# Peptides against a protein of PDB entry 5H65: the designs that were tried, part 99

Target 1, 294 residues: chain A of PDB entry 5H65
Amino acid sequence: QYLERTPLCAILKQKAPQQYRIRAKLRSYKPRRLFQSVKLHCPKCHLLQEVPHEGDLDIIFQDGATKTPDVKLQNTSLYDSKIWTTKNQKGRKVAVHFVKNNGILPLSNECLLLIEGGTLSEICKLSNKFNSVIPVRSGHEDLELLDLSAPFLIQGTIHHYGCKQCSSLRSIQNLNSLVDKTSWIPSSVAEALGIVPLQYVFVMTFTLDDGTGVLEAYLMDSDKFFQIPASEVLMDDDLQKSVDMIMDMFCPPGIKIDAYPWLECFIKSYNVTNGTDNQICYQIFDTTVAEDVI

## One batch from the design tools (peptide; made by RFdiffusion4, then SolubleMPNN)

Design b2_p11_5_s2 (from b2_p11_5, 7 letters changed)
Fold by OpenDDE base, seed 4:
Structure b2_p11_5_s2 (fold): chain B 294 residues (1-294), chain A 11 residues (1-11)
Amino acid sequence: as target 1 above (294 residues)
Amino acid sequence: SQLAQQIREHL
């Protein structure tokens, strides 16, 4: 879509909602730390929430490990089960269920593991050797997802989360509905289990200045702005460095704003009512920084 | 099984 470039001073005088193309310098941004800018977003209820920390997950999995696996739920048509007693001081019982494809155990790179009683560390190690891991617990009649506060699916280093508000959890046997039991597509797994998957997003506030005016614009983006997936950045040092480099390029420390590069982007205005006050806010959209540097 | 052996290495 073509939009004529509009100076910020003109935009600041106009009513919302409208869309604009702008050229401005990034005077400042918040938050300054990358890990604080990555959040989880529900596409249905639009709730934003923090990505759980390792400490939070440790507690959840430790609690899960206090529950005894139900022997009656082992070795179904969907999965083969094995129980281990850990060699650590706690002597935990860990149940691992290997999901079968048409009654046959797949190769490790195609195998989904269902785990009862595993620690975060153990689960993460296994997720690097197998296709995917789902932390589960023994329900009344079937295995169930452990907790939506924890990932419902771990693939490699990616933790997939579900929305507690919008999800209606179904038992693990619903994975039988999946035609493909080798690739374990997160959206398909989520659908089978009644989960509304959350989306990783970058959430930032940019202070933009074009010399005619200054405005704050909100950024909520999953993979377009930086051309880096928000879902991968927290677990990849190289991707983190790349984002930091991009931000340092637009907002270099130790130099004056006059030397900053110009950022071209699209912004949309919208109205926000806060009590008796009507405020116009701005959001960045359809922008890729690599293409918008002039 | 090969799968079970891999589990032992990580538990």
Scores: peptide ipSAE 0.155, ipTM 0.876, DockQ to the pose 0.013
Fold by OpenDDE base, seed 3:
Structure b2_p11_5_s2 (fold): chain B 294 residues (1-294), chain A 11 residues (1-11)
Amino acid sequence: as target 1 above (294 residues)
Amino acid sequence: SQLAQQIREHL
């Protein structure tokens, strides 16, 4: 896609919507902290929400652990069940259901665990040894997803979340519809359980300056801009450092803007109505900066 | 089972 470079001063005078190619310096950006820039986005209702903190998840799983696993829901054609009593003073019961593939227990690296009563710490540890973990609870007639405020699927260090607004949850036995019960593709799991999966996105506001004008542009991107998945960055220190390095390259601290490198990107303008006020806003799109860093 | 043993280590 070819667009002629347009100076910011010209863009600022034009009506929306339009697409532009620009070359500008990144004067500043917000939020400054990477953690604050990572959000969850629903592709259906477009709601942006915060990634739950560890403390939030702890509460959810603690609450879930107060419920006793239903014995009637153990050991189905879909899964084999095992119950443990923790050695702590509370004697908490934890039920783990090992999902079978065609009636056969798979290897750990292919096995999906359904967990009742597990703590965040326990679940995270298990997710590193097994293919996937789903926090569940005993429903009336079947196991059910515990809470969409928590991950519906944990794979390694990646927490997959679903949209509360758009999802219509189905019972765990709907996993039977999956032909492949070894790879546990998040989208397939979500579909089976009636979940609209949320997408991790970087959400940032860039203040761009090309010497002719200053423009604020919105960035909402999952993996293209940095060539780093937003879904992985919060759990990987090296990825965090990489993003920080990229941002420091374009917006170096402690030096003047005249020494900043030029950023080439695409932006689109769009109209936003807030009450009686009509405002033109700008969004970065189809832009990769990581290739320029290498 | 081997799977169960792996679970016990984390509970």
Scores: peptide ipSAE 0.154, ipTM 0.874, DockQ to the pose 0.013
Fold by OpenDDE base, seed 5:
Structure b2_p11_5_s2 (fold): chain B 294 residues (1-294), chain A 11 residues (1-11)
Amino acid sequence: as target 1 above (294 residues)
Amino acid sequence: SQLAQQIREHL
């Protein structure tokens, strides 16, 4: 889209809603810590959630490991099952179900594992060797997803989460509806299991200054703004460094704002009602910083 | 199986 550039002083005087193209300096931003800016967003109900910490997941998987795998649910047309007793002091029963493609076990890089009784550490290790891992439990008649508070799908270092509010979980056998049982596309898996996937998003507030005025703008973006996926950044030190470098470039510490680079971006205004007070707020949209540096 | 062996290495 094309919009003429508008100075902030003019924007601040106008009613919402409107869209603008601006050129401004990033005076400041919050939160300052990257990990605090990464959230989970539901595209359906628009709820924002914190990304679960490892400690949270440990508790969930520990609780799941207290349950005994149901022998009656092993070795179906969909998957072959094996059970291990761990070598640790607890001697946990871990069941792993290898999902078959047309009745044939695939290669590890194409194989989906269903795991019950595993720890986070074990699951993460396995996710690096196999295509995907789904934490499951033995339900009444079928395997089912363990808990939506944990990832419903782990691919490499990426944890995919579902919305508890919007999801209506279905049993594991619904994976049979997938024609392609090799790529394990997260959206397809989610659809089969009745899950509304959450999206990783960067959530930040920017204070923008173009010399004519100062404006706070909200950023909620998954992968466009930084050209870095929010879904990958938490597990990749290099990506974290890249985001930090970008932010330091636009908002360098210890120097005057006159030396800051110019940021070109799109913002939209919208009305917010806080009790009896009406406020105009601003949100950044359709912006990639790598392309907008002047 | 090869798959099972890979599991055993991580449990």
Scores: peptide ipSAE 0.153, ipTM 0.875, DockQ to the pose 0.013
Fold by OpenDDE base, seed 1:
Structure b2_p11_5_s2 (fold): chain B 294 residues (1-294), chain A 11 residues (1-11)
Amino acid sequence: as target 1 above (294 residues)
Amino acid sequence: SQLAQQIREHL
């Protein structure tokens, strides 16, 4: 629907909920660091959580590497298994299970690897040569997902995470339910394993000023606002640079706000109640920033 | 196998 542009001073006087089209300058935004603005969001319970850092993952995989693969779980109808002993001082055992398609080993670009005892570095290297990687551990009767604090699926440079609260994990043999064992669609893998996938989102607070008033608007967006996927930005320097460039365009450092470009966007107001306190908040929605600013 | 050889290169 068409919305007329409304000045911020008028918006600030109105009750919620309402939708507005605005034209304002981005006075400031938070967080300032891009990596702090990228979060994981559960579509089911709506919990926001931090994306694990490399150091966090290292710890998880190091712990996993202390466990010996169970020989009884090797070589099933679902996968063929190989075990390596690393040449490091500890002689770490690494088991790799190659998932088969209808009993046949696929090509590397179609192959899902299940890995026991791999380091983050090793897993990442393998994910660049194979279709995808799942970190696993030996369970009582079957292989199981290693830990939902780590990615349940790695495809190239993309780490797919699941919600600990909403997921009810199933054993790896449930991958047998997948008709297509070549494409390894993350949502299909998640469904088979009882995982509720988390979504990468940009989470930011914009302070908007149109000269008539100032308001803070919340941004939660996966790929529309910047036209850049939040799921890819942390692993791609060029995408990071692009986001930084966009933010610098709208909120340039070292110059006065009078020289800032105008941002056109849609915001919606909503009520937030905390005890006896009622507050009206604002959220940016259905907005894509233009490459050319006015 | 060819796949196994590819793994060995990264371990």
Scores: peptide ipSAE 0.153, ipTM 0.872, DockQ to the pose 0.013

Design b2_p11_5_s3 (from b2_p11_5, 4 letters changed)
Fold by OpenDDE base, seed 1:
Structure b2_p11_5_s3 (fold): chain B 294 residues (1-294), chain A 11 residues (1-11)
Amino acid sequence: as target 1 above (294 residues)
Amino acid sequence: SALAQQIKALL
């Protein structure tokens, strides 16, 4: 959409909702640490939640590892099962279920593993060698997803999470409904299992200053603003460095704001009601800054 | 299976 540039002083006087094109300097931003800006967002209920830390996942998988795999659920038409007993850790049993494609075991790069009783470390190692990993537990009649507080699907270094509020979990045998049992598309897996997938998003507040006024604008974006996927940034040091470099370019430490580069972006205003108080807030949208860096 | 052996090596 074509919008004329509007000075912040004019925007600050207008009623919401409206859309604007602005040119401003990034005076400051929060949070300052990248890991604090990456959140999980539900597209259905719009709740924001923290990305689980490694320590949180360790606890979940440790708890899962205290359960014994049900022998009745081994070796179905959907998967072949193998069980190992660890030498250490009180003889922990780990079950791995290899999902078959039309009754045939696929190659590792096409194979989905269902893991029962695995540690985070073991799961991560497996996800690097196989197409995908799903942490599971023995249910009453079928394998089930272990916990929505943990990833429902791990592909390489990507952890896919589901919304606890919006998901209505179905048993693992529902993967039979998938025609393609080789690519393991996260959305397809989620649909089969009754999961509403969460989206990784950057969540930040920018303080913008164009010399006529100062405005705070909210950023919630998955991959457009930095041209870097929020889903990958936490697991990739180079991507983290790139985001940091972009932020340092627009808001350089130890330099006066007069020397800051101009940021061109789109913002939309919206009304927020808190009791009797009406507030106008602003959100950045349809903006890419990485094009100016490359 | 070859796959099972690979997993055993990782555990």
Scores: peptide ipSAE 0.160, ipTM 0.855, DockQ to the pose 0.013
Fold by OpenDDE base, seed 2:
Structure b2_p11_5_s3 (fold): chain B 294 residues (1-294), chain A 11 residues (1-11)
Amino acid sequence: as target 1 above (294 residues)
Amino acid sequence: SALAQQIKALL
């Protein structure tokens, strides 16, 4: 859609909702730390959640590790099971279920593991050797997802999370409905298990200044704005550096705003009512800055 | 199995 460039002073006088194309300088942004800007967003209920920290996951998996795998749930048509006992003082049992494809055990790079009683460290190690890992627990009649507070699927360094509010969990045997049991597409796994997957998003507030006015606009974007996936940035130092570089380019510390580069972007206005207060807010949309920087 | 051996090495 073609939009003519509108000065901020004109935008600030108009009623919402409207869409605009602007050219402005990034006076400031928040949060300043990248890890604080990465959130999980539900596409259904639109809740924003923090990405769980390692410490949070440790607690969840530690609790899971106190549970004994149910022997009756081992070795089904869907998976082959192996059990190990750890050598630590408490001696926990770890069950790993290897999901089969048409009754055949796949290669490690195509294999989905279901793990009971694994620590975060162990799960992470396994995710680097196998296609995917799902933390599970023994339910009454079948294996079940361990906890939606933890990833429902781990692929390499990517942790996939589900919405607690919107998900209606189904048992592990529902993975049988998947025709492709080699690629383990997160959305397909989520659908089979009744999970509404959360989306990693950058959430930031930009203060924009074009010399005619100052406007705050928020950014909620998964991979378009920086051309960097929010789902990968927390686990990749190079991607983090890239985002930091982009932000430093547009908003360099210790330099006067007159020397800042111009940012071209699209913003949309919308009305927000909080009690008796009516406010017009602005959101950045359909904008890629990486192309403007290069 | 080869897969099980890989797991054992990681646990």
Scores: peptide ipSAE 0.156, ipTM 0.854, DockQ to the pose 0.013
Fold by OpenDDE base, seed 5:
Structure b2_p11_5_s3 (fold): chain B 294 residues (1-294), chain A 11 residues (1-11)
Amino acid sequence: as target 1 above (294 residues)
Amino acid sequence: SALAQQIKALL
């Protein structure tokens, strides 16, 4: 798309909705802490949610571990089951179901595990060794997803979450509909299980200043703006440092705004009505800072 | 199975 660059003073006088290309300095941004800027977004209902903390997940998995695996649900055509009794933690039962591909157990790097009674630590260790992990529980007739408050799929360090509002959960046997049981594409798994996947997004408010005017613009972006996936940043210290470095580059602490670099970006205006008050708001879109720093 | 042995090593 091509748009002529428009000064902020001109934009501030125009009616919404419109799209603009701007060149401005990042005077300030909120929130200042990266972990506060990463949210989960539903593409269907548009609800923003907090990413569950480790402590939240510990509680969920601890509760799940109080339930005994149902023997009737072990060793189906879809998966082979194994149960371990932990040496610690009062002999907790952990059931692991190895999903088969056409009746054959795949290699670890292609294998999906279904886990009952696992702790967060155990699940994380397994997700680093196997392709994917789904926390499950024994339902009435089949294994079921444990809880949408926890990840429905864990791949390496990536936790995939589903929308509680928009999802209509189906039992684990619906994974049989997947032709390829080796790649475990999150969207395919979600579809099979009736899950609407949530998207990791950076959510920030930028105060932009081009010397002609000041404008606040909202950023909601998953991977384009920083060229860093929001889905990975919370679990990777190097990615966190990279985002911090980018933000410090655009908005360096202890330096006057006159010395700040210029940011080129696209913004769109939109109307928001709160009672009798009509306000024009702005959102950043289709912007990659790595390409737009001048 | 080889997979089960891998699990045992991790739990």
Scores: peptide ipSAE 0.153, ipTM 0.853, DockQ to the pose 0.013
Fold by OpenDDE base, seed 4:
Parts: C-alpha cells; structure tokens; sequence
Structure b2_p11_5_s3 (fold): chain B 294 residues (1-294), chain A 11 residues (1-11)
C-alpha cells in the first residue's frame, strides 16, 4: 500500500500501532561497529544472540578434540570414515566422515564432511575445499552434533547456527532422510537434525531527524536494508566496506547534519509495556537504502 | 581415496 510521507512531529503524537513512510536524516546510529550490529535471531523464540567469536569456537573445538572418536561408529551406510593422528599436538586423533549419496562417495564440491576432533583452523580449511562440514562427536549409538554453541553446518565461510532453546537434536543418521545428499541445504540439514536454525540479522538503532522531530527507530533486518546478507558480511571484507560506506554516506563524520542526505524509510510503531510505563517504540521495515542512494 | 589424500594434506 502506498503510504504518504508523515512528518516525525506528527508521528510522535500518535498512538501505536501504526505504519508510516518517513523522510529523515540519520543523525546517529548505534552500534557504530558493524561486527556489533550483526546478531543471531531465532524465528521461533525470538531470542537475539551474539555471533560467537573465533576464540569461543576455538575453545569448543579444543574441548571436542579431547574426546576420542568411537571406532564402532565408523564406516556406516551413510558415510565412510578416515582417522588421522596428528604428528603435533600430542597425537590428536581427527576423524573425518565422508557422507555418501546412495552409497557412492560424491565429489568434493558435493561432499558433506562430519568431523571429530578438528580445530577451527582445520575445519575452516576443509569447508573451503568441500561442500559442507558438520562438527560432530561420538554419541552412545551414533554420531551427534558437537555443540549448538558452534556451527551445526559450515559452508565455505558461512557458519550456520541453531537455537539451543528451540532445537531438539537428533543423531546424524537422520541425514538419511534427505533425498538430496549433494546440495546440503541448511534448512534441510537443520530439519533432519532437529535444529531450529538461527538467522543472521543486522540490529541497529537509528536516531532519525527530519527537522520537525527526532525519534529512535530499531532496525532488525537480514538482507533487505543494505541488500547485503548479514550471514555473509562478517567474513567478507568487501561487504563490510560496502556497509560502512553506506553508513558513512547517510551519517558522514565531521560534517553538519544539515548536509546529510535524506533517508526514506518505512517505520512501524508499537507499544512496549515495562511495568506501569507504556512506551511507544519504532521499527524500520521494508526498507532498502541502496535504492535511495541512486 | 583422492578425497582422503586431500584431507591429509590440509590437516
């Protein structure tokens, strides 16, 4: 529906919930650092989580490497297994399970690896060579996902995470239910393993000023606002630079707000109740800034 | 296998 532009001063006087089209200047935004603006969001419980740092993952994988792969779980109908003993690091055992498609080992670009005892560095190297990597551990009767605090699926540079609260993990043999064992669609893998996948989102607060009023609007968006996927930005320097350039364009440092470009966006108001206090909040929605820069 | 050799080279 076409919404007419509404001045901020008028919006600030109205009750929620409502939708508006606005034209305002981006006076300021937070967080200022891109890395801090990227979060993981659960579509079911709506919990926001921080993206794990490399240091956090290192710890998880180091802990996983302390456990010895169970020989009884190797070489099933689903996968072929190989075990290596590292020459360094006290003879660490690394098990790699190559998932087969209909009993046939696929090409590397179609192959899913299950890895036990791998370091973050090793896993990342493997994810660049093979289609996908799942960090696993030996369970009682089957391989299991290592930890939902780590990615359940790594594809290239993309780490796919699951919600600890909403997921009910199933064993690795449930991957047998997948008809296509070549593309390894994250949602399909998640479903097979009982994982509720988290979504990468940009989470930012914009202070908007149109000269009639000032309001704060919340941005939660995965790929529309910047036309850059939040899932890819953390691992791609060029995408990071692009986002930074966009933000610098709308909120240039060292110049007066009068010289700032106008941002056109949609905002919705909503009520937030905190005890006896009712507050009206605003969220940006259905907005793409790249189109406004033209 | 060719795949195993590739992994060994990466580990």
Amino acid sequence: as target 1 above (294 residues)
Amino acid sequence: SALAQQIKALL
Scores: peptide ipSAE 0.155, ipTM 0.852, DockQ to the pose 0.013

Design b2_p11_5_s4 (from b2_p11_5, 6 letters changed)
Fold by OpenDDE base, seed 4:
Structure b2_p11_5_s4 (fold): chain B 294 residues (1-294), chain A 11 residues (1-11)
Amino acid sequence: as target 1 above (294 residues)
Amino acid sequence: SSLAEQIRAHL
């Protein structure tokens, strides 16, 4: 869409909802730490939640490792199973199920692993060797997803999470519905297992100043604003550096705002009612900063 | 090596 540029002073006087194109300086932003700005968002219920910390995942997988794999659930038409007993970890049972494509074991780069009793470290190592990993547990009649508090699918360094509120989990055999058992598209896996996938988003509050006025606008964006996926940034130092560089460019430390570059973006206003208090809020949308930097 | 052997190496 195309909108004429509107000064902030004019915007601040107008009723919501409206859309604007603005040109302003980024006076400040929060949170200052990148890892604090990355959240998980449900597209259905719109709940925002924190990305689980490594320590949280450790606990979940440690708990899962206390459960014994059910022998009767091994080696189905969907997967071939292998079980190991660790010697250095108190005889922990680890079951790995190799999902087959039309009865044939695929190559490692196409293979989905279902893992019971694996530690976070083991799972992460496997996710770098194989296409995907799903942490599972033995259910009553079938393998089941271990816990929606943990990733339902790990591909490389990307952890895919599901919404606990909106998901209605189905057993692992529902993966049979997937025609292609080599690419393991996260959305397809989620659909098969009754999972509403969460979206990684950058969530930040920008204080914008164009010299005529100051307003706060929040950013909730997955991959457009920085042209960097929120789903990958936490696991990639180079991407983190890139985001930091962008933010430092628009809001450089140690210099006056007069020297800040101009940021052009779109914002939309909306009403928020809390009791008798009516507030107009602003959200950045359809904006890519890379275009402004170059 | 087999897939199983590769898995074992990561455990």
Scores: peptide ipSAE 0.054, ipTM 0.778, DockQ to the pose 0.013
Fold by OpenDDE base, seed 5:
Order: structure tokens, then C-alpha cells, then sequence
Structure b2_p11_5_s4 (fold): chain B 294 residues (1-294), chain A 11 residues (1-11)
């Protein structure tokens, strides 16, 4: 899209809502720590959630491991089941269900695993060898998703989460509705299971200064701004370094703002009313850093 | 199966 560039001093005098193209320097940003800027966002109810930490997931999977797999739910037309008893002190049972495609077991890189009783470590190891992993539990009549507080789908190092508020979970046999049982597209899996998938987003507040005025705008973006997916950054050291480098480029430490590069971006204004107080806020949108450095 | 052996190696 194209908009005429507007100085911040002019924007600060305008009524909301409006859209602007601006050219400004990034005076400062918050939060400073990358892990604090990555959140989960529901596109339907718009709630923001924290990304669960390893410790959170450990608790969930430990609780799941206290349940015994139901023998009646093993070996259906949808999946073949194997059960292992761990040799560790606990001797827990782990059930793995290999989802079939038209009655045939696919290759490992195409195979979806349903896991009961696995630890986070075990699940992560398996997700590196197979296409996808879904943590499940034995329900009354079918396997069910273990917990929406944990990933509903793990692909490699990517954890896919669902919205507890907006999702109406369906049993695992609903995966039968998928014609292709080899690609395991997260959105398709979510749809089959009644899940509204959450989106990983970068959430940051930028203080922008173009010499005519200072304006705070927030960024909520999944993969466009940095050209780096928020869904992958927490699990990839190189991506983390890349984001840090980008932010350091726009807001270099120990250097005066006069030497900062110019950032071109789009911002939109909107009204926020708190009682008798009416405030205008600003949000960055449709902006890619690589294209905006001038 | 080959898949089962792969799983067993990680459990």
C-alpha cells in the first residue's frame, strides 16, 4: 500500500482512527529481552498468552503419565498402537499410536504420532524423527488431546498451541476427515480437532522519533516485520541472534540517536477510552524491516 | 516395524 509520508508532529495532532506512513528513528523499545516479547495471540478472541515454559510442560506431561492407556482404544483403523514400559524407577507405560494413511503406515517423515504418557524429553526426541507428535490421553470412547495448555501438535522444534477459550475439542478419530494423512498441516489438524490455533507474535513497544515529535507505537507481528517467524525464534539461537542484530542496528547501544538509521513504517491510530480519559494509541502494521531501512 | 524400532530407541 502507499500513503504519503507524514511527520510525527502532524500525526500527534490528528484524530483517530487513521493510517500513516512515517519515517522515524527507533529511540528505544520494550521489552529489551527477546523472550519477553514473544507471545501467543488468538486471532478470534484476541487474547494474548504467555508461551508455556519447559517447566510448565513438564508438569502437564508428568500428570499425563500418571494415567494408564486404555487397551480398548488401541489399534483402530486410524492408527497402530505400541506400548512400552519404561525401565526407569517409575516403570510407567508409554503408548505410541502411529497414524496410518489409508491403512498403510507412512514413512517416518510423513508419520503422525499420538503419544500417551511420554515426557517432554521423550516427545521432543520423537518430534525430531517423525513428522508430527500429538500428546493425547485416553478418553471415554476415543483418544483425546491431552491438554490445550500443552501443544496440540509438535513438528520438529515448533510447538503449536490452541486457544482454550475459542476451541471446542473433538476426539482424535476426527482426524479421519483429513484426506491427506501425510503432510499434517497444522491448520488442518486444528480444524479436524476443533482447535482455534494460536499465533506466535512479537509484541513490542517502539518509541519513534523523527525530529519533529516523539510517538509510541506497539508492534504485534508474526513473521513480517523481522522476516523471522515468531514461532521458531525461541527454539533457534541463530534466529534469536538475528533479531537482536536487527534491533541493535536500529537502536545501537552507546550511540547517539543522531546516528541511528531511519525506519520507514506504517502506523495506525485508534482510540482507547478509560472512563473520562480518551487516549489515542498507535500500532505498527504491514511493515517489513528489510524494506524500510533508508 | 521400522517405525516401532525408531520409537523404542527414544523411550
Amino acid sequence: as target 1 above (294 residues)
Amino acid sequence: SSLAEQIRAHL
Scores: peptide ipSAE 0.058, ipTM 0.783, DockQ to the pose 0.013
Fold by OpenDDE base, seed 2:
Structure b2_p11_5_s4 (fold): chain B 294 residues (1-294), chain A 11 residues (1-11)
Amino acid sequence: as target 1 above (294 residues)
Amino acid sequence: SSLAEQIRAHL
C-alpha cells in the first residue's frame, strides 16, 4: 500500500475515516512495561482481554484437580489412559490420556496429552516433554475441555486461549475429525473443538510528533510491527530484550526528542462515540519498524 | 464498547 506522506497538522483537521502515511517521532508510549502491552484479542467479537496470570491458572487447575476422573471415559479408541495418585494429604488422582494416531501411540514429540486433574506445574512439565497438552475434565458422555479461562492447548511454553463469548465447545471425541494427529496445529484443534482462538497482540498507545502536530495513535499488532510474535515474547527473555531495544531506539530515555529517529508508518482514523462525545481516534496499521526507520 | 475504549481500559 502506498500513500503520500501527510503532515500531522493536516491530518488533525480532517474527518474520519481515512488512511495516512506519516513520518513522525515517537515522543512517548504507554504502557512502559512489556507484559502490560500483551493482550488477547478475539478476531470474531473483537474483545480484548488480559493474558491470564499464573495465579489465575493455579486456581483453575486446583479446582479441576478436586474432581475424580470418570472410569467410564478411560481408554477409548481415541486415547489410552493412565492414572496416577499423588502422595499428598488429599490423594489426588491425575489422569493422562495419550491420544492415538490410527490406534497407535505416537512418539512423545508427536503425542497430544489430555490432562485431567493436573496442577499447573505438572501440566507445564508434561508440555515440555510431549508435543501438546489439553487440560480436560470428565463430562457426561465424553471428556471435555476444562475451562476456556485456561489454555485449551499448551505447546511447550506457548499457551493457546479461546474466546468464551464466541466458542461453542464440542467434546474431545471431535478430535477424531483431524486428519493429522501428529502436528496438532492450534487452529485445527480449535476448529475441531468449536473454539474461536484468541490472538496475542501488542496493545500500545503512541504519541507521535512530526514538528507540525502531535497525535495519539494506538498499536494493536500480533507480529508485524516488531517482527516479534506477541504469543512468544512473554516466555522469551531475548525477545523481550529485543522489543525493549526497539522501543529504546525510537524513544530513548534521557534524550531530547530532537535526537529521536524518524518513524514512517501508516495510520488510520476512525470515529468513536463516548456518550455524547464524538472523537476521532487513530490506529497504526501495516507497519514494520525494521522497514520504516529513516 | 469501541475498540478505543477497550484499548484504553487495558492500558
Scores: peptide ipSAE 0.054, ipTM 0.680, DockQ to the pose 0.684
Fold by OpenDDE base, seed 3:
Structure b2_p11_5_s4 (fold): chain B 294 residues (1-294), chain A 11 residues (1-11)
Amino acid sequence: as target 1 above (294 residues)
Amino acid sequence: SSLAEQIRAHL
């Protein structure tokens, strides 16, 4: 789409909703810390959530580890089960279920593990050796997802979360509906288990200044703006550095705004009602930053 | 199972 550039002073006088193309300098942004800018977004109810902290997950998995795996749920047509007793003083029982493809155990890089009683550390280590890991618990008649407050699927370093509000959980045997039991596509796993997957998003507030006016615009983006997936950035030091470099480029510390590069982007205005108070807000959309902006 | 042994190594 083509839009003519509009100065901020003109935009600030117009009614919403409208779309604009702008060229402005990034005077400032919030939050300053990358971790704080990464959130989970539900595509259905649009609720924003914090990414769980490691400590939060530890508590969930510790609680799960106090439960004894149900022997009656071991070794089904879907999975082969192994149970270990840990060497620690507690001697907790850990059950691992290896999901089969057409009755055959796949290679590790194609294998989905269901785990009962595992710690976060153990689960993370396993996710680096196998295709995927799902934390589960013994239900009444089948294995069930442990807790939507924890990842429903872990692939390598990526944690996939589901929306508690929008999900209607189904038992593990529903994984049988998957035609391909080797790739373990997160959306397919989610669909089978009745999960509405959450999306990682960057959420930031940009203060934009083009010399004619100042405007605050929200950024909510998964992978377009930085050309870096929000789902991967928290677990990758290089990606974190890249984002930091980009932000430093547009908003360099210790430098006057006159020397800042110009940022070209699209923004849309929309109306927000807070009781009787009506205000216009702005959101960045369909924008990718590149070196050409320098 | 070789897979089971791999799991044990991480528990």
Scores: peptide ipSAE 0.052, ipTM 0.807, DockQ to the pose 0.013

